# Ledger of designs, part 46: peptides against a protein of PDB entry 6A30

Target 1, 150 residues: chain A of PDB entry 6A30
Amino acid sequence: AQDADNVLQPIMDLLDSNLTLFAKICEKTVLKRVLKELWKLVMNTMERTIVLPPLTDQTMIGTLLRKHGKGLEKGRVKLPSHSDGTQMIFNAAKELGQLSKLKDHMVREEAKSLTPKQCAVVELALDTIKQYFHAGGVGLKKTFLEKSPD

## One batch from the design tools (peptide; aimed at target 1 D16 T20 Y132 A135)

Design b2_p28_8 (made by RFdiffusion4)
Pose (drawn by RFdiffusion4):
Structure b2_p28_8 (pose): chain A 105 residues (1-54, 100-150), chain P 28 residues (1-28)
Amino acid sequence: AQDADNVLQPIMDLLDSNLTLFAKICEKTVLKRVLKELWKLVMNTMERTIVLPPSKLKDHMVREEAKSLTPKQCAVVELALDTIKQYFHAGGVGLKKTFLEKSPD
Amino acid sequence: SEEEAEKIEEAKEELPAWREEEAEERGY
């Protein structure tokens, strides 16, 4: 849990003062649109940075084997991810839980 | 509104406790 906090700390320091500034000054729809968009942005960046997918093999160029995360690493990633979801739900001001769950991103 | 910003801050403050509960339930 402590490790997951440390992973999320950088992105939370960035969004905190913000998300906070918004909902204070945005109409519900405007806030929801921004959060939905920031959500897609975070999920996409994560997909393309910490988990980029894995070369000519014999003759025909095959994808290499993925280097598995350690068990502790897998757990930290799962928990950090589940935490960001709750962060965007924000207990009922952010995105609905139903939306986040079915988010294709 | 200001009340919604406060709720966002409160929800943020609940997250560490929630992560501890989830880590205990999952055996992390």

Design b2_p28_8_s1 (made by RFdiffusion4, then SolubleMPNN; from b2_p28_8, 13 letters changed)
Fold by OpenDDE base, seed 2:
Structure b2_p28_8_s1 (fold): chain B 150 residues (1-150), chain A 28 residues (1-28)
Amino acid sequence: as target 1 above (150 residues)
Amino acid sequence: SEEDAKKIKEHRAKLPAERAKLAAERGI
């Protein structure tokens, strides 16, 4: 439990701030689109953080943002401003760079393979993040979250 | 909307308890 809390707390703090802001400023359909992009960013960041050796936070985030930030521009989404939404996602992704601290907590051992305990903590983290993005049915659909490649 | 933000916050307040339950079920 405590290990999972230590891992999740930085992510949750980031998500809490950003999702609350997006929920306030976005119409429901826009919010869902933003949440989908954040979900992809979080999942890709977690995957890379777990599977890849220590990347510098800025390089990983910058690469993810360059790949996924283009997706938000193509939708004729009346974001309050295209610049503000992109900048907020950029800031959210920059703060997700602190998920490298997640790596320092989860990957303290130089072992290329997660222990069964570490796997259980990661699964708990993923379930918690899925619940967070679902937001009791206000956020993303369960079917979307479950079909996302783990 | 502000209503969506409120619902998100209300759901978020339940996450620690759900996480503790899932942790106990998994033995971690």
Scores: peptide ipSAE 0.294, ipTM 0.836, DockQ to the pose 0.665
OpenDDE base, seeds 1, 3, 4, 5: peptide ipSAE 0.278, 0.276, 0.291, 0.278; ipTM 0.828, 0.827, 0.834, 0.827; seeds 3, 5 fail the geometry check

Design b2_p28_8_s2 (made by RFdiffusion4, then SolubleMPNN; from b2_p28_8, 13 letters changed)
Fold by OpenDDE base, seed 2:
Structure b2_p28_8_s2 (fold): chain B 150 residues (1-150), chain A 28 residues (1-28)
Amino acid sequence: as target 1 above (150 residues)
Amino acid sequence: SEADAEKIKEHRAKLPEKRRELAKERGI
């Protein structure tokens, strides 16, 4: 359990911040599209993190994620105007695009076979993320999440 | 919508518990 929490927590913290924001600012149709793109990104990142040795530097993922989190000073959450919501989606898409570029710099070391315990942790992580994106039925459909190339 | 955000937040609060249940079922 704790090992899965340690792997999931950085991803969940990122997703939590972004999904809460997107759920507030986006219409249901836009939210579903954003969630689909985030799902693809998360799945691709997980696939690479499984195939690539974990970047030992929790600081790099944490720093990439934290560099964008610093803009939420405690100031009165003025509901961003429709223009600000679009800019936030664009910034999030740009961050996702940077994660895609980080994807290209992750040197494909030889896929070390995960231990059975590591596989179980990854599967637990995947199921937790699927549940997260399903959001009790408000998010993505289970059928969409299950058809994702595992 | 704010209603969708609230539902997502409520579901999120239950995720650690569901994760512990799934971990227990898998023996990890």
Scores: peptide ipSAE 0.262, ipTM 0.817, DockQ to the pose 0.688
OpenDDE base, seeds 1, 3, 4, 5: peptide ipSAE 0.245, 0.246, 0.260, 0.250; ipTM 0.808, 0.809, 0.815, 0.809; seed 3 fails the geometry check

Design b2_p28_8_s3 (made by RFdiffusion4, then SolubleMPNN; from b2_p28_8, 12 letters changed)
Fold by OpenDDE base, seed 4:
Structure b2_p28_8_s3 (fold): chain B 150 residues (1-150), chain A 28 residues (1-28)
Amino acid sequence: as target 1 above (150 residues)
Amino acid sequence: SEEDAKKIEEHRAKLPAEREKKAAEKGI
């Protein structure tokens, strides 16, 4: 559990602030689209962090997400006007798009095999993230999350 | 919507307990 929490916490900290904001400001269809892109980003980032040698800093998933997310923390949740909400979504989508481009420049170092314990931790983390993105049915459909390339 | 945000928060609050349960089942 603790190992999964250590993996999840940096991701969840980023997701919590953004998803709550997006849930407030987005119509359901827009929210689902944002969640799909965010899901793809999270999965791609996790895949890379698992496949790339563990940069010993557990902060790296969180820091890759945070270094790109630090622009979002400073906004006191004033209910943005509809225009401001759209701009925030656009900025968040742009930041997410930049993270996807960082994808192409990360040299794939040797894929280290995970230990059975590490696999179990990753599976638990993935389950939690899937549930998080499902958000009790408000978020993404379970069928979408299960079909996502793990 | 604000309602959707509340539902997300309510669901999220259950995730730690569910994770602990699954961790125990996996022995981790």
Scores: peptide ipSAE 0.310, ipTM 0.849, DockQ to the pose 0.758
OpenDDE base, seeds 1, 2, 3, 5: peptide ipSAE 0.286, 0.309, 0.288, 0.298; ipTM 0.837, 0.849, 0.840, 0.843; seed 3 fails the geometry check

Design b2_p28_8_s4 (made by RFdiffusion4, then SolubleMPNN; from b2_p28_8, 12 letters changed)
Fold by OpenDDE base, seed 1:
Structure b2_p28_8_s4 (fold): chain B 150 residues (1-150), chain A 28 residues (1-28)
Amino acid sequence: as target 1 above (150 residues)
Amino acid sequence: SEEDAEKIREHFAKLPAEREEKAKALGI
């Protein structure tokens, strides 16, 4: 329980604050697009954290954000303030990049394989994150979250 | 919308209890 809470708390605080804000300021279609990109980022970050040894933290997340950010520029959906929404997503993703400090807590065990307890913690973490992105039915569909690569 | 934001807050307020129940079931 406590280990899962320590892992989840930074994610929960970030998602609660940012998703609530985005739900207020974004149209439903824009919100769903933002949530899909954040979901991909979270899943890719977790996968890399679990599967890959600690590569030097800051450069990889910046490169992933930069690669996905170029795709959002071409969609002429005028976010009313082009700078602020992208900067908020960038800041949210930078805060998700501080989940690399969570990486240091999870990866400090040199174990080539997760213990059964660590697997259960990761499964609980993934389930909780899926619930946050579902947001009681306001967010992403359960079928989308379940079909995402685990 | 503000209504969607309130629904999100209400949902998120329930997640800690659901997580604790699942953690107990997993033996964590």
Scores: peptide ipSAE 0.249, ipTM 0.805, DockQ to the pose 0.675
OpenDDE base, seeds 2, 3, 4, 5: peptide ipSAE 0.264, 0.251, 0.274, 0.268; ipTM 0.815, 0.806, 0.820, 0.816; seeds 2, 3, 4, 5 fail the geometry check

## One batch from the design tools (peptide; aimed at target 1 T20 Y132 A135)

Design b2_p29_1 (made by RFdiffusion4)
Pose (drawn by RFdiffusion4):
Structure b2_p29_1 (pose): chain A 105 residues (1-54, 100-150), chain P 29 residues (1-29)
Amino acid sequence: AQDADNVLQPIMDLLDSNLTLFAKICEKTVLKRVLKELWKLVMNTMERTIVLPPSKLKDHMVREEAKSLTPKQCAVVELALDTIKQYFHAGGVGLKKTFLEKSPD
Amino acid sequence: AEREEELEEAKEKREEEIEELKEEFLEKK
């Protein structure tokens, strides 16, 4: 849990002062639109940075084997991810839980 | 002012939900 906090700390420091500033000054729809967009952005960047997928093999270029995360690493990633979701739900001001779960991103 | 109060309550609820999620995750492990 402490490790997951340390992973999320950089992105939380960035969004905190913000998300906070918004909902204070945005209509519900405007806030929801921004959060839905920032959500997509975070999920996409994570997909393309910490988990980028894995060369000519014999003759026909095959994808390499993925280097598995350690058990502790897998757990930290799952928890950190589940935490960002709750962060964007925000206990009922952010995105609805139903939307986050069915989010294709 | 109303929006600030609602935001503070939401932040509290959010923290409680994150704590509960961490406890459940640790119990599973």

Design b2_p29_1_s1 (made by RFdiffusion4, then SolubleMPNN; from b2_p29_1, 10 letters changed)
Fold by OpenDDE base, seed 3:
Structure b2_p29_1_s1 (fold): chain B 150 residues (1-150), chain A 29 residues (1-29)
Amino acid sequence: as target 1 above (150 residues)
Amino acid sequence: SEKEKELEEAKEKTKKEIEELKKKFEEKL
């Protein structure tokens, strides 16, 4: 339990911050698209952090997410003009796209088989993240989360 | 907004469900 919490809490805190911002600036259709890209990011980040390196590097997810999140803190949030909100979404999508390119560079390390304990932590983490992205029915559809190839 | 309230209620529900899952997991360890 504690290991799953330590992995999930930084992801959940980042997702809460981003979703609160996106819910304010995005229409429902744009928000659903952003949620789908965040889902792919979370799944790819979990795959890389849990399957490729030993679970001991909990600090890497938090550091990767924190390095990308630090750009948002310093500005007195003037309500971005409609153009500035689109540019922030585009920059966030561009950062997500750069993380996709990082997939091609890390594929070379032999995927170590997860221990049964690590598998149980990953399953609990995936269920928690699915529930979060479903958000009681206001988020992503359960059918999308279950059929995701990620 | 009404949407922000619905999102916050959904977050609180998800948090309670996570706490219940943690408890069930601790009972199985």
Scores: peptide ipSAE 0.034, ipTM 0.465, DockQ to the pose 0.490
OpenDDE base, seeds 1, 2, 4, 5: peptide ipSAE 0.031, 0.026, 0.025, 0.026; ipTM 0.461, 0.459, 0.451, 0.454

Design b2_p29_1_s2 (made by RFdiffusion4, then SolubleMPNN; from b2_p29_1, 10 letters changed)
Fold by OpenDDE base, seed 3:
Structure b2_p29_1_s2 (fold): chain B 150 residues (1-150), chain A 29 residues (1-29)
Amino acid sequence: as target 1 above (150 residues)
Amino acid sequence: EEKEKELEEAKKKMQEEIEELKKEFEKKL
């Protein structure tokens, strides 16, 4: 349990902050597209952080997510004008598009087999993230989350 | 405001389900 919480908490904190903003500025159809791209980002981040390196500290997930989130300066949230909100979504979509291209630069490092403990942490993490993205039925469809190739 | 309320209710349900999964995991360890 505690190991899964340690992996998930930095992801959930980032998602909570961004989804609250996106829910305010996006139409329902745009929001669903953003959620699908965030799902892919989360899955790819988990693969890189948990599956490719040995389970390394909370700091690395937070640093990977923060490296991609660094466009949000700590400055006093002036409600972005409609143009700034569109540019923020465009920048987020551009960053997500660059992450898809980064798949081609992942040299096939030998897939280190996860230990049974690591598998249990990943399974619990995946179930939690699926429930988060489903959001009690207001988010993504369960069938999409279960059939995702990510 | 309605969508913000729906998101907050969804977060609450998710937290309840996470706490149930933790209790089940503690029984299996």
Scores: peptide ipSAE 0.043, ipTM 0.494, DockQ to the pose 0.523
OpenDDE base, seeds 1, 2, 4, 5: peptide ipSAE 0.055, 0.033, 0.027, 0.042; ipTM 0.513, 0.480, 0.455, 0.489; seeds 1, 2 fail the geometry check

Design b2_p29_1_s3 (made by RFdiffusion4, then SolubleMPNN; from b2_p29_1, 11 letters changed)
Fold by OpenDDE base, seed 1:
Structure b2_p29_1_s3 (fold): chain B 150 residues (1-150), chain A 29 residues (1-29)
Amino acid sequence: as target 1 above (150 residues)
Amino acid sequence: SEKEKKLEEAKKKMKEEIEKLKKEFEEKL
């Protein structure tokens, strides 16, 4: 239970924060593209989080989360101007792009066979994330989620 | 906005499914 929560909670927090932002600033077609990229990111992050030892996880997720946390201290909700929204999309896309580049630089360590416990956590996480991204039909198509190569 | 409402509904359903799956996970492990 706790291991599944430790894997899922950071992913859910990432999804909640980014999807809230993207839903506000993106058109439906752009949002679907962003959701597809987030799906890939989540799959890659989950694979790494479950396959890599817990010690490296706090640093990468912590570095990603810590960069986002510094902006929220001053409580004046200035509605982002149209220019600020575009810059936020660009910054989020740049961060997603940096994560994609991190994919290219991290040598695919041999996929260590997951333990039965890790497999169960992966399956649970995959089902949860698929349901999230499908969102009762308002999100990504089931056929995309089931046929995703990631 | 209607999009924000749909996203919030999606998040709510996802949260419900997570809690259900967590419970099933706790029962099976």
Scores: peptide ipSAE 0.067, ipTM 0.518, DockQ to the pose 0.430
OpenDDE base, seeds 2, 3, 4, 5: peptide ipSAE 0.022, 0.037, 0.030, 0.024; ipTM 0.466, 0.494, 0.480, 0.471; seed 5 fails the geometry check

Design b2_p29_1_s4 (made by RFdiffusion4, then SolubleMPNN; from b2_p29_1, 11 letters changed)
Fold by OpenDDE base, seed 2:
Structure b2_p29_1_s4 (fold): chain B 150 residues (1-150), chain A 29 residues (1-29)
Amino acid sequence: as target 1 above (150 residues)
Amino acid sequence: KEKEKELEKAKKKTKEEIEKLKEEFEKKL
């Protein structure tokens, strides 16, 4: 539990912070697209974190999000006009969509066989993230989350 | 305001589901 919580909590805090911001700025259609790209990013990050030595997941996800979101300084970002913020997030989502193509260029280094404990942690993490992105039915459809290549 | 309230409700529900999953996981360890 503690190991899963240690991995999940930074991801969840980061996702909650970002989605809170995105929900304030984005129209419903843009928000769904952002959620899909964030889902892909989280899945790719988890896949990498499983394959690569534990870089602090928060730093990796934060760096991946920050590399595409040059405007998300911790400072009071004056919410650009609803249009400009939506376009900025749409552009960030489009750039995140290019990271999904980076999945094809990551040489599938043989996924180091996870220990049963690590596998259980990852499974719990995936279920938690699926529930988060489903958001009680207002987020992503379960069918999308289930068909996403884990 | 209505969308913000719906989002906050969804977050609360998700948090409760996560806490439940954690508790179930702790019981299995």
Scores: peptide ipSAE 0.043, ipTM 0.518, DockQ to the pose 0.592
OpenDDE base, seeds 1, 3, 4, 5: peptide ipSAE 0.038, 0.023, 0.027, 0.028; ipTM 0.512, 0.486, 0.495, 0.490

Design b2_p29_2 (made by RFdiffusion4)
Pose (drawn by RFdiffusion4):
Structure b2_p29_2 (pose): chain A 105 residues (1-54, 100-150), chain P 29 residues (1-29)
Amino acid sequence: AQDADNVLQPIMDLLDSNLTLFAKICEKTVLKRVLKELWKLVMNTMERTIVLPPSKLKDHMVREEAKSLTPKQCAVVELALDTIKQYFHAGGVGLKKTFLEKSPD
Amino acid sequence: EEAVEKLLETIKKFRGEERAEEIKKELEE
């Protein structure tokens, strides 16, 4: 849990002062649109940074084996990810839980 | 105002009371 907090700390320091500034000054629809967009952006960047997928093998170029995360690392990632989801739900002012769950990103 | 209160509650839940107070002061300024 403490490790997951440390992982999310950088992105939360960025968004905090912001998300906060918004919903204060945005219409519901405007806020929802921005959050839906920022959501897609975070999920995409995570997909392309901490978990980029894994070479000529014999003759025909095959994808390499993925270097597995340690058990502790897997757990930190799952929890940090679940936490960002609750962060964007924001207890009922952010994105709906139903939207986040079915988010293709 | 209600949306801000909910966001500050979310920040408090994930970042602690002191961090939520800092952000509240920034919003007041």

Design b2_p29_2_s1 (made by RFdiffusion4, then SolubleMPNN; from b2_p29_2, 11 letters changed)
Fold by OpenDDE base, seed 4:
Structure b2_p29_2_s1 (fold): chain B 150 residues (1-150), chain A 29 residues (1-29)
Amino acid sequence: as target 1 above (150 residues)
Amino acid sequence: DERVKKLLETIEKLRGKERAEKLREELEK
């Protein structure tokens, strides 16, 4: 449970920060698309976080999130004009893209088979994330989350 | 659970806005 929380907290913090923003600036249809992309990102990040030694991933996710998250804290988010919202989405997409580049750096570490403990942590984390993205039925469809190849 | 609730609230707010926008569009016709 604690290990799952340690993996989930950085992800959830990222999701909370970004989803709140996206929810404010995106239309429902756009938001659903963003949620799907975030889902993929989270799944990929979680996979890496669990497969990689716990210490390096928390710091990397935390560092990536901290490097990019520092921009969100200070500004009284004046409801950005439609143009500003697009830029924010673009910036968020860039942040997501940088997480994809993290893929190339992290792929080099030997895909050690997940220990049973790590598998349990993944399952717990996955269930929590699924619930989060499902958001009581208002988020992503449960069927999508369950059938996602991610 | 709290985070899920927060997300739900956020999505509900979005739905509320969407409904309000649709209502506005209907009223402007």
Scores: peptide ipSAE 0.036, ipTM 0.505, DockQ to the pose 0.050
OpenDDE base, seeds 1, 2, 3, 5: peptide ipSAE 0.025, 0.033, 0.025, 0.029; ipTM 0.478, 0.511, 0.497, 0.509; seeds 2, 5 fail the geometry check

Design b2_p29_2_s2 (made by RFdiffusion4, then SolubleMPNN; from b2_p29_2, 8 letters changed)
Fold by OpenDDE base, seed 5:
Structure b2_p29_2_s2 (fold): chain B 150 residues (1-150), chain A 29 residues (1-29)
Amino acid sequence: as target 1 above (150 residues)
Amino acid sequence: DERVEKLLKTIEKLRGKERAEKIRKELEE
């Protein structure tokens, strides 16, 4: 349980920070797409964090996601004009595209077989993350979360 | 549970903004 929390906490903090930002700027349909990409990112990050020493990859993903998040805070929340909303969606889509590219770079590392302990940590972490992304039924569908490769 | 609640609140806030923006557009037409 403690090991699962240690793996989850940095990921969840990153997710919370980015979701808050995306929630402010994205329409419902865009937000759903963002959630799907974040889910994929989290799954890949968890796999790496458990297989690789936790320090390096958390910093890289956290730094990438934080750097993109900081750029949006500087704009005074002017009610986006129609043009501004489109630009915000475009920026969010661009950020998601960068996250997807990062994912592709991350997946190339050989899936080392997890030890039974690592598997248990992953399972606990996955359950928590699935619950988080499902968000009482308003987030991602359970069927999507279950069909994602574990 | 606390994180889930935070996410729910964020999504609700989004839906509220989306509704408000939709209403605003409808009033401006």
Scores: peptide ipSAE 0.023, ipTM 0.489, DockQ to the pose 0.047
OpenDDE base, seeds 1, 2, 3, 4: peptide ipSAE 0.022, 0.024, 0.022, 0.018; ipTM 0.488, 0.528, 0.485, 0.399; seeds 1, 2, 4 fail the geometry check

Design b2_p29_2_s3 (made by RFdiffusion4, then SolubleMPNN; from b2_p29_2, 11 letters changed)
Fold by OpenDDE base, seed 3:
Structure b2_p29_2_s3 (fold): chain B 150 residues (1-150), chain A 29 residues (1-29)
Amino acid sequence: as target 1 above (150 residues)
Amino acid sequence: DERVEKLLKTIERLRGKEYAEKLRKELEE
């Protein structure tokens, strides 16, 4: 449970920060697209965090995610003008893009078979994230979440 | 679970109290 929490917390903090913003500024169709991209990012991040050896300082990913998340908190979210909303989406997308680039530099160590404990953590994390992204039917469809190749 | 509570508060903010309470029940189950 503690290990699952350690993996999930940075992801949930990122999601909370970004989804709050996106839910306010995005139309339903745009929001769904953003959620799909976030889903991919989360799945990729989890895969790396869990599959990569413990030396990848979970604190660094958490710190990177927090450092990027803190930049979003300071703005009294005045409903940004349409221009400001676009810029915030762009900045958030840029931040997400930087997280994806971190992917490319991490040496694909051969996918060591996950230990049973790691598998249990992944399963719990996946279930929690699926529920979060489904968001009572307003978010992503269950069928998409289950069939996602990510 | 403090983290679950934080998540539920976020969901309450995003989806309203009724939805957050439904999720709370599902998590306690």
Scores: peptide ipSAE 0.018, ipTM 0.367, DockQ to the pose 0.074
OpenDDE base, seeds 1, 2, 4, 5: peptide ipSAE 0.014, 0.013, 0.017, 0.014; ipTM 0.416, 0.412, 0.393, 0.432; seeds 1, 4, 5 fail the geometry check

Design b2_p29_2_s4 (made by RFdiffusion4, then SolubleMPNN; from b2_p29_2, 9 letters changed)
Fold by OpenDDE base, seed 3:
Structure b2_p29_2_s4 (fold): chain B 150 residues (1-150), chain A 29 residues (1-29)
Amino acid sequence: as target 1 above (150 residues)
Amino acid sequence: DERVEKLLKTIEKLRGKERAEELRKELEK
């Protein structure tokens, strides 16, 4: 449970900060599209974080998310004009995309089969993330989350 | 917005009341 919380906490903090803004500024159809892209990104990041050795990566993800999260705090959330909202989505996608670049440097270690503990953490993390992205029916459909190849 | 309230309720369930209240305050600014 504690290991799952350590993996989820940085992801959830990033999602909370960005999705609240997106829910406010986006039309429902646009929001669903953004959520689908964020879902893919979160799934890819989670897969890498869990496959990578537990000790060094949590601090790096936390530090990367904390460095980028501090940039969002100082911006007076001027309700971005339609142009500013797109730029914020782009910046959030770019910040999340930098988590994807962390992917390319670390993939060189052998696809070791997940230990039973790692599998349990993945399952718990997946359930929590599915609930978050479903967002009480505002977010993604359960059928999409279950059938996602990611 | 009803969508924002549903999201806040989800955050309250996942992260607790304190975090949901912090986000509500940020949305009211």
Scores: peptide ipSAE 0.018, ipTM 0.458, DockQ to the pose 0.741
OpenDDE base, seeds 1, 2, 4, 5: peptide ipSAE 0.014, 0.014, 0.016, 0.017; ipTM 0.396, 0.408, 0.448, 0.464; seed 1 fails the geometry check

Design b2_p29_3 (made by RFdiffusion4)
Pose (drawn by RFdiffusion4):
Structure b2_p29_3 (pose): chain A 105 residues (1-54, 100-150), chain P 29 residues (1-29)
Amino acid sequence: AQDADNVLQPIMDLLDSNLTLFAKICEKTVLKRVLKELWKLVMNTMERTIVLPPSKLKDHMVREEAKSLTPKQCAVVELALDTIKQYFHAGGVGLKKTFLEKSPD
Amino acid sequence: ELLEEIEELAEKAKKLPKEETWEEFAEKE
């Protein structure tokens, strides 16, 4: 849990002062639109940074084997991810739980 | 390179005065 906090700390320091500033000055729809968009952005960047997918093999270029995360690493990633979701739900001011769950991103 | 840039921005953001947090705001609502 402490490690997951440390992973999310950088992105939370960025969004905190902001998300906070918004909902204070945005209509519901405007806030929801921004959060839905910031959500897609975070999920996409994570997909393309910490988990980029894995070369000519014999003759026909094959994808390499993925280097598995350690068990502790897998757990930190799962928890940190589940935490960002709750962060965007924000207990009922952010995105609905139903939306986040079915988010294709 | 992208993670380092995010970390630098986050350190700058941490130094900024904060009136309220996102969690506190959500609890009030």

Design b2_p29_3_s1 (made by RFdiffusion4, then SolubleMPNN; from b2_p29_3, 11 letters changed)
Fold by OpenDDE base, seed 4:
Structure b2_p29_3_s1 (fold): chain B 150 residues (1-150), chain A 29 residues (1-29)
Amino acid sequence: as target 1 above (150 residues)
Amino acid sequence: SLLEEIKKLAEEAKKQPKEMTWSELAKEL
């Protein structure tokens, strides 16, 4: 549990911050697209965090998440004008795009078979993330989350 | 407007039983 929490907490904090922002600035269809991209990102990040040696990836993800997360806190929620919302979405998409590029630079160390502990953490993390992305039914559909190839 | 609809969705999301924040979900897990 605690190890899972330590791995998930930075992701969850990022997701909470970003999804709260996106929920405020994105139309439902845009939000769903953003959620799908975030889902992919989280799945990839989680896969990497769990599959790669715990120390380096947590620090890199934590550092990436912290480096990007520090920028988000300062925004006093002025009701973004249409332009501001679009720019925020664009910035968020750009950040997500940069995180996706991290996919290419992280040397895929051969996916070591997850230890049973890692599998349990992944499973718990997946369920947590699915519930979060489902967001009581306002987020991604359960069917999408379950059928996601990511 | 799209912003009003988003704001409405955000307010509706607030009115829906507090979706277990990740922190709350993590506590239950």
Scores: peptide ipSAE 0.021, ipTM 0.364, DockQ to the pose 0.103
OpenDDE base, seeds 1, 2, 3, 5: peptide ipSAE 0.017, 0.014, 0.012, 0.013; ipTM 0.437, 0.372, 0.370, 0.401; seeds 1, 2, 5 fail the geometry check

